# Ledger of designs, part 28: peptides against a protein of PDB entry 5ZKO

Target 1, 44 residues: chain A of PDB entry 5ZKO
Amino acid sequence: SASNPRKFSEKIALQKQRQAEETAAFEEVMMDIGSTRLQAQKLR

## One batch from the design tools (peptide; made by RFdiffusion4, then SolubleMPNN)

Design b2_p13_4_s4
Fold by OpenDDE base, seed 1:
Structure b2_p13_4_s4 (fold): chain B 44 residues (1-44), chain C 44 residues (1-44), chain A 13 residues (1-13)
Amino acid sequence: as target 1 above (44 residues)
Amino acid sequence: as target 1 above (44 residues)
Amino acid sequence: DLELRALEILRRM
């Protein structure tokens, strides 16, 4: 089928968005771990 | 609450898996684009 | 780079 640059660009943009969302979720997990670590240090 | 290293490790492992899946999906998109480009070059 | 980001977060803990 005819190569549609717009369709390819949209696919790439969508995938970049997904990767950014997964990165944000990773940062949230790390924040939770960091908060727990800080609390544990305060309670020792 | 008590820091549970196992629970943190599981969260990190799950997030790494999701990122790997998103990377694989990105590679598939790039393969499709590359294949289309190669076909277009052959037809010119 | 996720590894760099993880290291940055760990450094702030």
Scores: peptide ipSAE 0.115, ipTM 0.620, DockQ to the pose 0.087
Fold by OpenDDE base, seed 4:
Structure b2_p13_4_s4 (fold): chain B 44 residues (1-44), chain C 44 residues (1-44), chain A 13 residues (1-13)
Amino acid sequence: as target 1 above (44 residues)
Amino acid sequence: as target 1 above (44 residues)
Amino acid sequence: DLELRALEILRRM
């Protein structure tokens, strides 16, 4: 439904936010992995 | 918790999937906007 | 690119 540029802008903003949240979550996962690896190295 | 590389790989895979899904959702939104614009142009 | 970003994160550790 074409008529509401405001609605589209809101959808875009929401999707950008989701994308950023997913990226942040991925970074957290990778940080956890990296921290684990660092700990393992310290124990060797 | 360092010990389960399998768990980490699973987490990474899941996050990659989520990222891809969010990207696809964004593309869908943009396609809808594009289609709307095309329709508006046809009516002018 | 998430993979590149992940690699960058790991490189910093």
Scores: peptide ipSAE 0.122, ipTM 0.627, DockQ to the pose 0.094
Fold by OpenDDE base, seed 5:
Structure b2_p13_4_s4 (fold): chain B 44 residues (1-44), chain C 44 residues (1-44), chain A 13 residues (1-13)
Amino acid sequence: as target 1 above (44 residues)
Amino acid sequence: as target 1 above (44 residues)
Amino acid sequence: DLELRALEILRRM
């Protein structure tokens, strides 16, 4: 059955996009935690 | 409102697990593409 | 609320 190279490339591109979005979301959570910790230090 | 450090650590762990699962899924797709390409070369 | 924001991000993933 014909491996449609175009369909594979589309799947790879979609997977790379998802991975980038998850990384960005993780970085956002970590930045918010970091900022909260810095604020807590300033209030001491 | 109390940032529950345990709840944040659990969320970070969950996010890391999801990221690892997505990476594994990507590697599986790439392996399938690679094997298909190798088979196509053998049939020539 | 940082926890609620983190939950929202995780829900969108």
Scores: peptide ipSAE 0.160, ipTM 0.612, DockQ to the pose 0.088
Fold by OpenDDE base, seed 3:
Structure b2_p13_4_s4 (fold): chain B 44 residues (1-44), chain C 44 residues (1-44), chain A 13 residues (1-13)
Amino acid sequence: as target 1 above (44 residues)
Amino acid sequence: as target 1 above (44 residues)
Amino acid sequence: DLELRALEILRRM
């Protein structure tokens, strides 16, 4: 297994990017929920 | 947008699962790097 | 903590 340090660094960088994207997606979901809740409150 | 509370809960649960899977994948990458490093040290 | 961050986002709305 040619465990090139460059290849390790690339794998780590890609995984960090994926985690950041998942975090952003979670925040978007929470914004949608919050916005819907705010809209429902305005209609009361 | 039929923002059903059930659908929100489902979206959050799915996103949490995805984040856990990404964390597990990251840990696997780090184990591979650590194992390779240990093997290289044993061969010195 | 993502849950705390989510709660903070909701609190601002």
Scores: peptide ipSAE 0.114, ipTM 0.621, DockQ to the pose 0.083

Design b2_p13_5_s1
Fold by OpenDDE base, seed 5:
Structure b2_p13_5_s1 (fold): chain B 44 residues (1-44), chain C 44 residues (1-44), chain A 13 residues (1-13)
Amino acid sequence: as target 1 above (44 residues)
Amino acid sequence: as target 1 above (44 residues)
Amino acid sequence: VEKLVEALKIKMK
């Protein structure tokens, strides 16, 4: 049915958005870890 | 500081949860596509 | 993420 391609496209777009949000959250965690390590090195 | 490892562990656990949720949603989309394809083949 | 969890476990020991 003609409605299925549109629904699938929408679902795929939502999945790509979720993947981008996951990546952004991962980068934030890595930045926090990196900043903490850098601060620890400066205090030594 | 001793507080940082716990916070990092918690953030990593949340990231793993997000990744699992993304994977589950992806599998759901793929199942919908697969089911639609199978139905289309049976109707031919 | 799994590598980060493993690295964190090693560091917490």
Scores: peptide ipSAE 0.085, ipTM 0.606, DockQ to the pose 0.042
Fold by OpenDDE base, seed 3:
Structure b2_p13_5_s1 (fold): chain B 44 residues (1-44), chain C 44 residues (1-44), chain A 13 residues (1-13)
Amino acid sequence: as target 1 above (44 residues)
Amino acid sequence: as target 1 above (44 residues)
Amino acid sequence: VEKLVEALKIKMK
């Protein structure tokens, strides 16, 4: 049925979104690490 | 404190794991799409 | 991501 390609595209889009969210979460962690380090260096 | 680097590493490891899981899920979706397509082609 | 982690490790020394 013609609906399959659309459904597949939706699944792909969802997965890409999830990956982007995980990437954003990772970037947040890295930013926190960087900020903490910068602060620690500044306090020394 | 010496614990901060370890905690950061743990957070990074967790994020990497999550990203790997999302990648695996994506690959599964792509495999399903590919299989469905292959089957559809075979049935024609 | 791995490169960023590695860069961070290098800088933390």
Scores: peptide ipSAE 0.076, ipTM 0.610, DockQ to the pose 0.043; fails the geometry check
Fold by OpenDDE base, seed 4:
Structure b2_p13_5_s1 (fold): chain B 44 residues (1-44), chain C 44 residues (1-44), chain A 13 residues (1-13)
Amino acid sequence: as target 1 above (44 residues)
Amino acid sequence: as target 1 above (44 residues)
Amino acid sequence: VEKLVEALKIKMK
């Protein structure tokens, strides 16, 4: 159906959003680890 | 704090789960696209 | 992510 292209584009857009959210979450984790390491080093 | 390793491990585990979920979602989208393409070709 | 976990474990031990 002609509706398939739109539905697929929506699914792809949703997947891109999920990937962006995952990337942001990953960056947050890495920042937290980095900050904690910096703090730990300062406490030594 | 000694709690940091566990918290980081938890955050990383959560990130692994998210990555797996995103991979599964991507695969589902690709399967749907593939199936629809196959159907479209059969209807021609 | 596995590499990050491993790197974290190495640095924290």
Scores: peptide ipSAE 0.082, ipTM 0.606, DockQ to the pose 0.043
Fold by OpenDDE base, seed 2:
Structure b2_p13_5_s1 (fold): chain B 44 residues (1-44), chain C 44 residues (1-44), chain A 13 residues (1-13)
Amino acid sequence: as target 1 above (44 residues)
Amino acid sequence: as target 1 above (44 residues)
Amino acid sequence: VEKLVEALKIKMK
């Protein structure tokens, strides 16, 4: 049916958004690690 | 502190798991699309 | 993501 392509495109778009959010969360973790390293260097 | 590396590794591991789960969900969406296409072909 | 993890592993060694 003509509605199927639209429904699938919406599912794909939503999934891409989730993927991007997970990537952003990972980058935040990496920033925290980087910040910790920088702070450790300042204390040395 | 010695605990920081372990905590960070755990955060990274958790994030990798989340990323894998999101990828699996995407593959499921793609499988549904493929199944729909196959069914449409059978009806033609 | 995997590249970032790998980069972290290298920098932590």
Scores: peptide ipSAE 0.086, ipTM 0.617, DockQ to the pose 0.049

Design b2_p13_5_s2
Fold by OpenDDE base, seed 4:
Structure b2_p13_5_s2 (fold): chain B 44 residues (1-44), chain C 44 residues (1-44), chain A 13 residues (1-13)
Amino acid sequence: as target 1 above (44 residues)
Amino acid sequence: as target 1 above (44 residues)
Amino acid sequence: FEKLLEALKILMR
């Protein structure tokens, strides 16, 4: 496909956004696990 | 939120899927860039 | 990252 630097930059920007969203989702999962562990420790 | 190992496993599975999709998208971008470079070299 | 997810999977078993 024709070399469109603008299209490549847009694709890269989109990929960076996806990575940020993935990171945020990962952090949310880790927070939930962390809170669960804390609760389990408190009940012991 | 209540410790539901099933919910955590589902979240992890979803996260793995997201990562795979991100990787595939990255590879596609890199392929497009690679093809463009090859074309540019052929024209020189 | 994959290794971290795998570790989490192990911890939930």
Scores: peptide ipSAE 0.100, ipTM 0.619, DockQ to the pose 0.073
Fold by OpenDDE base, seed 3:
Structure b2_p13_5_s2 (fold): chain B 44 residues (1-44), chain C 44 residues (1-44), chain A 13 residues (1-13)
Amino acid sequence: as target 1 above (44 residues)
Amino acid sequence: as target 1 above (44 residues)
Amino acid sequence: FEKLLEALKILMR
């Protein structure tokens, strides 16, 4: 079992990386949706 | 560009999966930390 | 976040 503080630190760092990747992916999706909506509005 | 609603839906589904995986990993880390703390307390 | 995703799903129907 990861009773080592170093191992916990590594797990936390990995989790922070995952969160950052999730945030970036979310922002990309939102940009794509926003761009599509804006384009649709410009064509009206 | 993913102007297709289907592609957006797929991206959202993937993002939900990522969030679930992140949550599971977070819970695992918290359980390990909690268990270590509990064990340390029992040894006192 | 989940509420936002749900709202987006509704808007993309």
Scores: peptide ipSAE 0.094, ipTM 0.615, DockQ to the pose 0.067
Fold by OpenDDE base, seed 1:
Structure b2_p13_5_s2 (fold): chain B 44 residues (1-44), chain C 44 residues (1-44), chain A 13 residues (1-13)
Amino acid sequence: as target 1 above (44 residues)
Amino acid sequence: as target 1 above (44 residues)
Amino acid sequence: FEKLLEALKILMR
């Protein structure tokens, strides 16, 4: 059925969006860790 | 600050949950693709 | 994973 490629492409696009959101959340965590490390170095 | 390890562990746990949800969504997409392929083979 | 998604896009054309 001709509708399958479109349906699958939409599902793939949604999955890419989820991956991008996960990456952004990971980068936020890494920024917080980096900031904490920098602060610890300044206090020493 | 002693609160940092706990805060970071919670953020990591949340990130692992997001990854698991992404994996489940990916598996659903692959199941749909596999089902469509199987149907196409049966029609042939 | 990105490569797999790209391959799937190609296969659906």
Scores: peptide ipSAE 0.103, ipTM 0.612, DockQ to the pose 0.052
Fold by OpenDDE base, seed 5:
Structure b2_p13_5_s2 (fold): chain B 44 residues (1-44), chain C 44 residues (1-44), chain A 13 residues (1-13)
Amino acid sequence: as target 1 above (44 residues)
Amino acid sequence: as target 1 above (44 residues)
Amino acid sequence: FEKLLEALKILMR
């Protein structure tokens, strides 16, 4: 069906969005770890 | 705070879950593409 | 992964 390419393109776009959300969540975790490590170093 | 390592571990576990869900969604898209291509080839 | 998505976009044109 001619609708398949459009549906696949939409699914790929959604997959890119999920990847971006995953990356943002990962960066947030890394920021939290980094800030905590810096605080621990200041207390030494 | 001593609670930070546990919270970080939980956040990492959630991130791994997100990655697994993203992988599963990607595989589903690839299966749909593969099946559609196979059907198109059979019609030739 | 991004390269694969790009290849798929090309194949669907």
Scores: peptide ipSAE 0.099, ipTM 0.609, DockQ to the pose 0.049

Design b2_p13_5_s3
Fold by OpenDDE base, seed 5:
Structure b2_p13_5_s3 (fold): chain B 44 residues (1-44), chain C 44 residues (1-44), chain A 13 residues (1-13)
Amino acid sequence: as target 1 above (44 residues)
Amino acid sequence: as target 1 above (44 residues)
Amino acid sequence: FEKILAALEIRMK
């Protein structure tokens, strides 16, 4: 029915949001790793 | 410290798991869309 | 992934 396209679009939008959030979380992890590596270098 | 590499690897592993889960959720949405389309065709 | 989403959005309009 015509309601299915709307529901599907909402599901897709939600999935895009989730993917973006996971990407942001990944970038944060990588920043933390980079910062720690830099600190370790300064301590040597 | 030496604990940092382990913590980082754990964070990366967790992030990979999250990405896989999001991919699975996406595939489920796509299956639902495909199924709905097939059902709509059969009703025509 | 983004390309697939874009294609779906077009088809649903």
Scores: peptide ipSAE 0.124, ipTM 0.629, DockQ to the pose 0.050
Fold by OpenDDE base, seed 3:
Structure b2_p13_5_s3 (fold): chain B 44 residues (1-44), chain C 44 residues (1-44), chain A 13 residues (1-13)
Amino acid sequence: as target 1 above (44 residues)
Amino acid sequence: as target 1 above (44 residues)
Amino acid sequence: FEKILAALEIRMK
């Protein structure tokens, strides 16, 4: 039984949110790179 | 050859920074949980 | 990572 389980739960929830945001940002970057490559290939 | 390689490099660098910060935050949370457990055990 | 979080959530209950 951890002391202040609510506080830890909140910290974990925040960490999950951050991870999700980072994943989304990463996917966006990869999409941009991929789309740029695809466009460059189409123009060749 | 991606268009605007500098822009992509910057995005990747920012993503790496975010990932490092999230890792540090995660480690802090784990340390807090671990320390709380250790303290609870010491008080028994 | 999600598995670690899930394990932590279980252990906090």
Scores: peptide ipSAE 0.130, ipTM 0.636, DockQ to the pose 0.053
Fold by OpenDDE base, seed 4:
Structure b2_p13_5_s3 (fold): chain B 44 residues (1-44), chain C 44 residues (1-44), chain A 13 residues (1-13)
Amino acid sequence: as target 1 above (44 residues)
Amino acid sequence: as target 1 above (44 residues)
Amino acid sequence: FEKILAALEIRMK
């Protein structure tokens, strides 16, 4: 396999982006849960 | 926002799956890099 | 993950 540092760098960059997007999506889910929980507590 | 524990649970499960898939993709990239590096070292 | 990425960036130079 030819050493293609550029291609690997691009793959790494893409993976970083994907990881960040997944993290953001997770944070959104957690925020929604947290918000709902807080609302439920206030209504008790 | 209506408390929908089932929906949140499903979202969390989906997110866990996505995270695992991203991890697997990362590991594949790392393996490719490692393999290429090893080959390059052998050819020096 | 970030540390792994950093290590990779160093090794690819």
Scores: peptide ipSAE 0.125, ipTM 0.634, DockQ to the pose 0.075
Fold by OpenDDE base, seed 2:
Structure b2_p13_5_s3 (fold): chain B 44 residues (1-44), chain C 44 residues (1-44), chain A 13 residues (1-13)
Amino acid sequence: as target 1 above (44 residues)
Amino acid sequence: as target 1 above (44 residues)
Amino acid sequence: FEKILAALEIRMK
């Protein structure tokens, strides 16, 4: 039924959003680590 | 400071958890799609 | 993962 494609598309869209959020969170963590590393270099 | 490694480890652990949750959600979507396909095959 | 999503979107049309 034509209704299934729409529901699946919505699920896929939500999954893409989740992936984007995970990527953003990962980048934030890496930024924090990088910033700490840079600070440590400045203090040495 | 020794506090940084612990905080980073916690952030990484949280990120791993998020990844696992995303994987589970993805698998659920794929299961739904697969089930629909199987049902369509049975009805044909 | 993005490739999988793209393939799914194509298949749903």
Scores: peptide ipSAE 0.124, ipTM 0.629, DockQ to the pose 0.052

Design b2_p13_5_s4
Fold by OpenDDE base, seed 4:
Structure b2_p13_5_s4 (fold): chain B 44 residues (1-44), chain C 44 residues (1-44), chain A 13 residues (1-13)
Amino acid sequence: as target 1 above (44 residues)
Amino acid sequence: as target 1 above (44 residues)
Amino acid sequence: FEKEVKALEIRMK
């Protein structure tokens, strides 16, 4: 239970951080693929 | 490197799943707080 | 997030 507002805010902040980290990880994956594609195009 | 399209699609799917899980976790936290608030109102 | 995902997917096409 999140009866304590302070503990709630901490949980929310942690979850937001985790979401941001997962977004960053996704962007990194997409960038890696984009770079690979660019390399393939350069070699063609 | 994500040179293999199949491996890329797998990575993307995994990241999308992780993001969905983090969203669900956030919603659960918010629901818990909402429930606590409702209980407090009921007792007032 | 969904919009960002879609934007990234479009960029990679």
Scores: peptide ipSAE 0.119, ipTM 0.680, DockQ to the pose 0.061
Fold by OpenDDE base, seed 2:
Structure b2_p13_5_s4 (fold): chain B 44 residues (1-44), chain C 44 residues (1-44), chain A 13 residues (1-13)
Amino acid sequence: as target 1 above (44 residues)
Amino acid sequence: as target 1 above (44 residues)
Amino acid sequence: FEKEVKALEIRMK
């Protein structure tokens, strides 16, 4: 198995992208929770 | 939009799982890189 | 991430 630095770098880049996407999805969930709370507060 | 704590908890749990899976995938990539380096060292 | 998740879980209780 010849060391292919390009292939490893591509795999790392892909994993970094996936991690960023999952972080963004989490932030969206948190924003939804925050928005819901704000709306509930306005309705009280 | 009634605050549904159950639905939010489910979303959070799902995101935690996804984050853990992506972390495991990243660790696998790093292990492959490490293994390749070790093999290359043995062949030198 | 984990800290934010824990903070949310506490707030949801």
Scores: peptide ipSAE 0.119, ipTM 0.670, DockQ to the pose 0.052; fails the geometry check
Fold by OpenDDE base, seed 3:
Structure b2_p13_5_s4 (fold): chain B 44 residues (1-44), chain C 44 residues (1-44), chain A 13 residues (1-13)
Amino acid sequence: as target 1 above (44 residues)
Amino acid sequence: as target 1 above (44 residues)
Amino acid sequence: FEKEVKALEIRMK
């Protein structure tokens, strides 16, 4: 592919953003699990 | 959210897959950049 | 990340 340096930098930036978003989504899932467990423990 | 443990495990699995895919895509971009640089050097 | 995932998977079993 004849992608120029500018296009490469844009692709890298986009991929970094996606990785950050996926990490944030994972952390949210983990928080939900943790919160659910904590709530279940409090209700015992 | 009343997500059950099975749904949490599914979400985690999906997020792991997405992260792996995004990593692979990033590595591909980096390979393309590296290859382009190598080719440019060979043509000098 | 991988450690957290593994810890969670173990806990969910």
Scores: peptide ipSAE 0.104, ipTM 0.663, DockQ to the pose 0.066; fails the geometry check
Fold by OpenDDE base, seed 5:
Structure b2_p13_5_s4 (fold): chain B 44 residues (1-44), chain C 44 residues (1-44), chain A 13 residues (1-13)
Amino acid sequence: as target 1 above (44 residues)
Amino acid sequence: as target 1 above (44 residues)
Amino acid sequence: FEKEVKALEIRMK
């Protein structure tokens, strides 16, 4: 049955996008932790 | 406002899980492409 | 991941 290279390309592109979004979400969490830590240090 | 280290830890763990799931989904796509290619080669 | 994606893109062309 038809290897649809175009459909595979679309699937790969979608997965790349999802991985980038998950990475961005992780970085946001890390920024929030870092910011909170800096604030805690300033209050000492 | 309360740096809840436990809540941050939970958020990090959740994001790591999501990244692992997206990686697994990508690997599945790659396996399907590889399998299709191998089948196409056998039909030649 | 990026290396695997690039290898696939080359293979699909």
Scores: peptide ipSAE 0.114, ipTM 0.664, DockQ to the pose 0.069; fails the geometry check

Design b2_p13_6_s1 (from b2_p13_6, 8 letters changed)
Fold by OpenDDE base, seed 3:
Structure b2_p13_6_s1 (fold): chain B 44 residues (1-44), chain C 44 residues (1-44), chain A 13 residues (1-13)
Amino acid sequence: as target 1 above (44 residues)
Amino acid sequence: as target 1 above (44 residues)
Amino acid sequence: SLRRQFEVLKALL
């Protein structure tokens, strides 16, 4: 019995926010890697 | 060619830290749920 | 998942 459903819902919401931030950070890294590779190819 | 291997390694290290923090937060929530269930059982 | 993302990143570096 979740005696504090609000407390748990708030923790879950925080975890969802963290996951979104991590996804955004991952996508940024992937973009940077892709850009670097593209630049290196253009310089050949 | 990762022209900035240091930059990418730092970003990877940050992602590892985030993963550890998320894991710890998840375990805390699971502990709280488990404790609440145990307490409810003791009150029966 | 973050774990899967990390594995992808490691493969690209």
Scores: peptide ipSAE 0.233, ipTM 0.666, DockQ to the pose 0.134
Fold by OpenDDE base, seed 5:
Structure b2_p13_6_s1 (fold): chain B 44 residues (1-44), chain C 44 residues (1-44), chain A 13 residues (1-13)
Amino acid sequence: as target 1 above (44 residues)
Amino acid sequence: as target 1 above (44 residues)
Amino acid sequence: SLRRQFEVLKALL
């Protein structure tokens, strides 16, 4: 069916969006870890 | 703060879940592509 | 990749 390529493209676009959201969530966690480590170093 | 490691662990658990969901979505797309290719080959 | 990011997170805990 000729609609399949378009549906695949939509699914791939959604997957790219999901990957971007997961990357943003990862970066947030890394910032929090970095901040906590910096605070721990300042208290030594 | 001693609560930070627990919050990090919770965020990592959520990231594992997201990775599993992303993998499942990717495999679904690949299965649909594979089925479409097989159908196209049968029609040649 | 997400997998590589996850490995980095695990190494930091």
Scores: peptide ipSAE 0.235, ipTM 0.662, DockQ to the pose 0.141
Fold by OpenDDE base, seed 2:
Structure b2_p13_6_s1 (fold): chain B 44 residues (1-44), chain C 44 residues (1-44), chain A 13 residues (1-13)
Amino acid sequence: as target 1 above (44 residues)
Amino acid sequence: as target 1 above (44 residues)
Amino acid sequence: SLRRQFEVLKALL
């Protein structure tokens, strides 16, 4: 394939989007863990 | 939410899948760049 | 880093 800088930029943009989605999913899990720990502490 | 280790394990499995998909996409981009470089070298 | 995030998550389980 010839140099297609536009296609590369699109692939990089998609990669950044995936990374953002993965980060959001991680933060959600961490929030759930934190909430669970807080609840466990309140019940003790 | 109570401790739901099963739900956390499922979320971790999904995170592993996302990581694998991102890695595959990155490798594809790198292969395309490598192929383009090889073609450019052949045309010189 | 996704890898780092994953390792942190595993350590918390």
Scores: peptide ipSAE 0.232, ipTM 0.667, DockQ to the pose 0.134
Fold by OpenDDE base, seed 1:
Structure b2_p13_6_s1 (fold): chain B 44 residues (1-44), chain C 44 residues (1-44), chain A 13 residues (1-13)
Amino acid sequence: as target 1 above (44 residues)
Amino acid sequence: as target 1 above (44 residues)
Amino acid sequence: SLRRQFEVLKALL
Protein backbone atom coordinates (compact mmCIF):
# COMPACT_ATOMS: atom_id res chain seq x y z
CA SER B 1 0.00 0.00 0.00
CA ALA B 2 1.20 3.48 -0.93
CA SER B 3 0.81 4.68 2.69
CA ASN B 4 4.15 3.26 3.88
CA PRO B 5 6.41 2.83 0.83
CA ARG B 6 9.56 3.48 2.88
CA LYS B 7 8.65 0.86 5.48
CA PHE B 8 8.03 -1.78 2.82
CA SER B 9 11.13 -0.85 0.82
CA GLU B 10 13.26 -1.19 3.97
CA LYS B 11 11.76 -4.62 4.70
CA ILE B 12 12.44 -5.71 1.10
CA ALA B 13 16.04 -4.48 1.38
CA LEU B 14 16.51 -6.46 4.62
CA GLN B 15 15.07 -9.55 2.91
CA LYS B 16 17.54 -9.15 0.02
CA GLN B 17 20.41 -8.84 2.50
CA ARG B 18 19.26 -12.02 4.28
CA GLN B 19 19.13 -13.87 0.97
CA ALA B 20 22.67 -12.71 0.13
CA GLU B 21 23.94 -13.93 3.52
CA GLU B 22 22.21 -17.28 3.02
CA THR B 23 23.78 -17.60 -0.44
CA ALA B 24 27.23 -16.82 0.95
CA ALA B 25 26.78 -19.46 3.67
CA PHE B 26 25.68 -22.00 1.05
CA GLU B 27 28.71 -21.25 -1.14
CA GLU B 28 31.01 -21.73 1.87
CA VAL B 29 29.46 -25.16 2.53
CA MET B 30 29.87 -26.12 -1.13
CA MET B 31 33.52 -25.06 -1.05
CA ASP B 32 34.12 -27.18 2.07
CA ILE B 33 32.45 -30.19 0.42
CA GLY B 34 34.49 -29.65 -2.74
CA SER B 35 37.74 -29.43 -0.79
CA THR B 36 36.93 -32.63 1.11
CA ARG B 37 36.16 -34.46 -2.14
CA LEU B 38 39.36 -33.22 -3.74
CA GLN B 39 41.40 -34.39 -0.74
CA ALA B 40 39.71 -37.79 -0.86
CA GLN B 41 40.61 -38.10 -4.56
CA LYS B 42 44.25 -37.17 -3.90
CA LEU B 43 44.50 -39.82 -1.18
CA ARG B 44 43.26 -42.59 -3.52
CA SER C 1 31.31 -36.26 1.65
CA ALA C 2 31.08 -38.75 4.51
CA SER C 3 34.24 -37.32 6.17
CA ASN C 4 32.45 -34.50 8.05
CA PRO C 5 28.75 -35.43 8.32
CA ARG C 6 28.30 -33.55 11.62
CA LYS C 7 29.81 -30.34 10.27
CA PHE C 8 27.59 -30.43 7.20
CA SER C 9 24.48 -31.41 9.19
CA GLU C 10 25.04 -28.43 11.51
CA LYS C 11 25.36 -26.11 8.52
CA ILE C 12 22.13 -27.55 7.07
CA ALA C 13 20.36 -26.97 10.40
CA LEU C 14 21.50 -23.32 10.38
CA GLN C 15 20.24 -22.98 6.80
CA LYS C 16 16.83 -24.38 7.85
CA GLN C 17 16.70 -21.81 10.66
CA ARG C 18 17.51 -19.01 8.20
CA GLN C 19 14.73 -20.23 5.92
CA ALA C 20 12.25 -20.21 8.81
CA GLU C 21 13.29 -16.66 9.77
CA GLU C 22 12.99 -15.53 6.15
CA THR C 23 9.50 -17.07 5.93
CA ALA C 24 8.41 -15.38 9.17
CA ALA C 25 9.69 -12.00 7.95
CA PHE C 26 7.88 -12.47 4.64
CA GLU C 27 4.61 -13.36 6.40
CA GLU C 28 4.94 -10.26 8.61
CA VAL C 29 5.37 -8.05 5.53
CA MET C 30 2.37 -9.68 3.85
CA MET C 31 0.25 -9.15 6.96
CA ASP C 32 1.23 -5.46 7.08
CA ILE C 33 0.34 -5.06 3.39
CA GLY C 34 -2.97 -6.86 3.96
CA SER C 35 -3.84 -4.67 6.94
CA THR C 36 -3.08 -1.50 5.01
CA ARG C 37 -5.23 -2.66 2.09
CA LEU C 38 -8.09 -3.51 4.43
CA GLN C 39 -7.87 -0.09 6.07
CA ALA C 40 -7.86 1.60 2.67
CA GLN C 41 -10.99 -0.35 1.70
CA LYS C 42 -12.75 0.65 4.94
CA LEU C 43 -11.96 4.32 4.35
CA ARG C 44 -13.46 4.25 0.84
CA SER A 1 16.40 -20.02 -3.96
CA LEU A 2 17.16 -20.95 -0.36
CA ARG A 3 14.87 -23.96 -0.65
CA ARG A 4 16.75 -25.18 -3.72
CA GLN A 5 20.10 -24.66 -1.97
CA PHE A 6 18.86 -26.68 0.97
CA GLU A 7 17.80 -29.56 -1.28
CA VAL A 8 21.25 -29.56 -2.90
CA LEU A 9 22.91 -29.71 0.53
CA LYS A 10 20.71 -32.65 1.57
CA ALA A 11 21.59 -34.52 -1.61
CA LEU A 12 25.32 -34.12 -0.87
CA LEU A 13 25.18 -35.70 2.61
Scores: peptide ipSAE 0.233, ipTM 0.666, DockQ to the pose 0.135

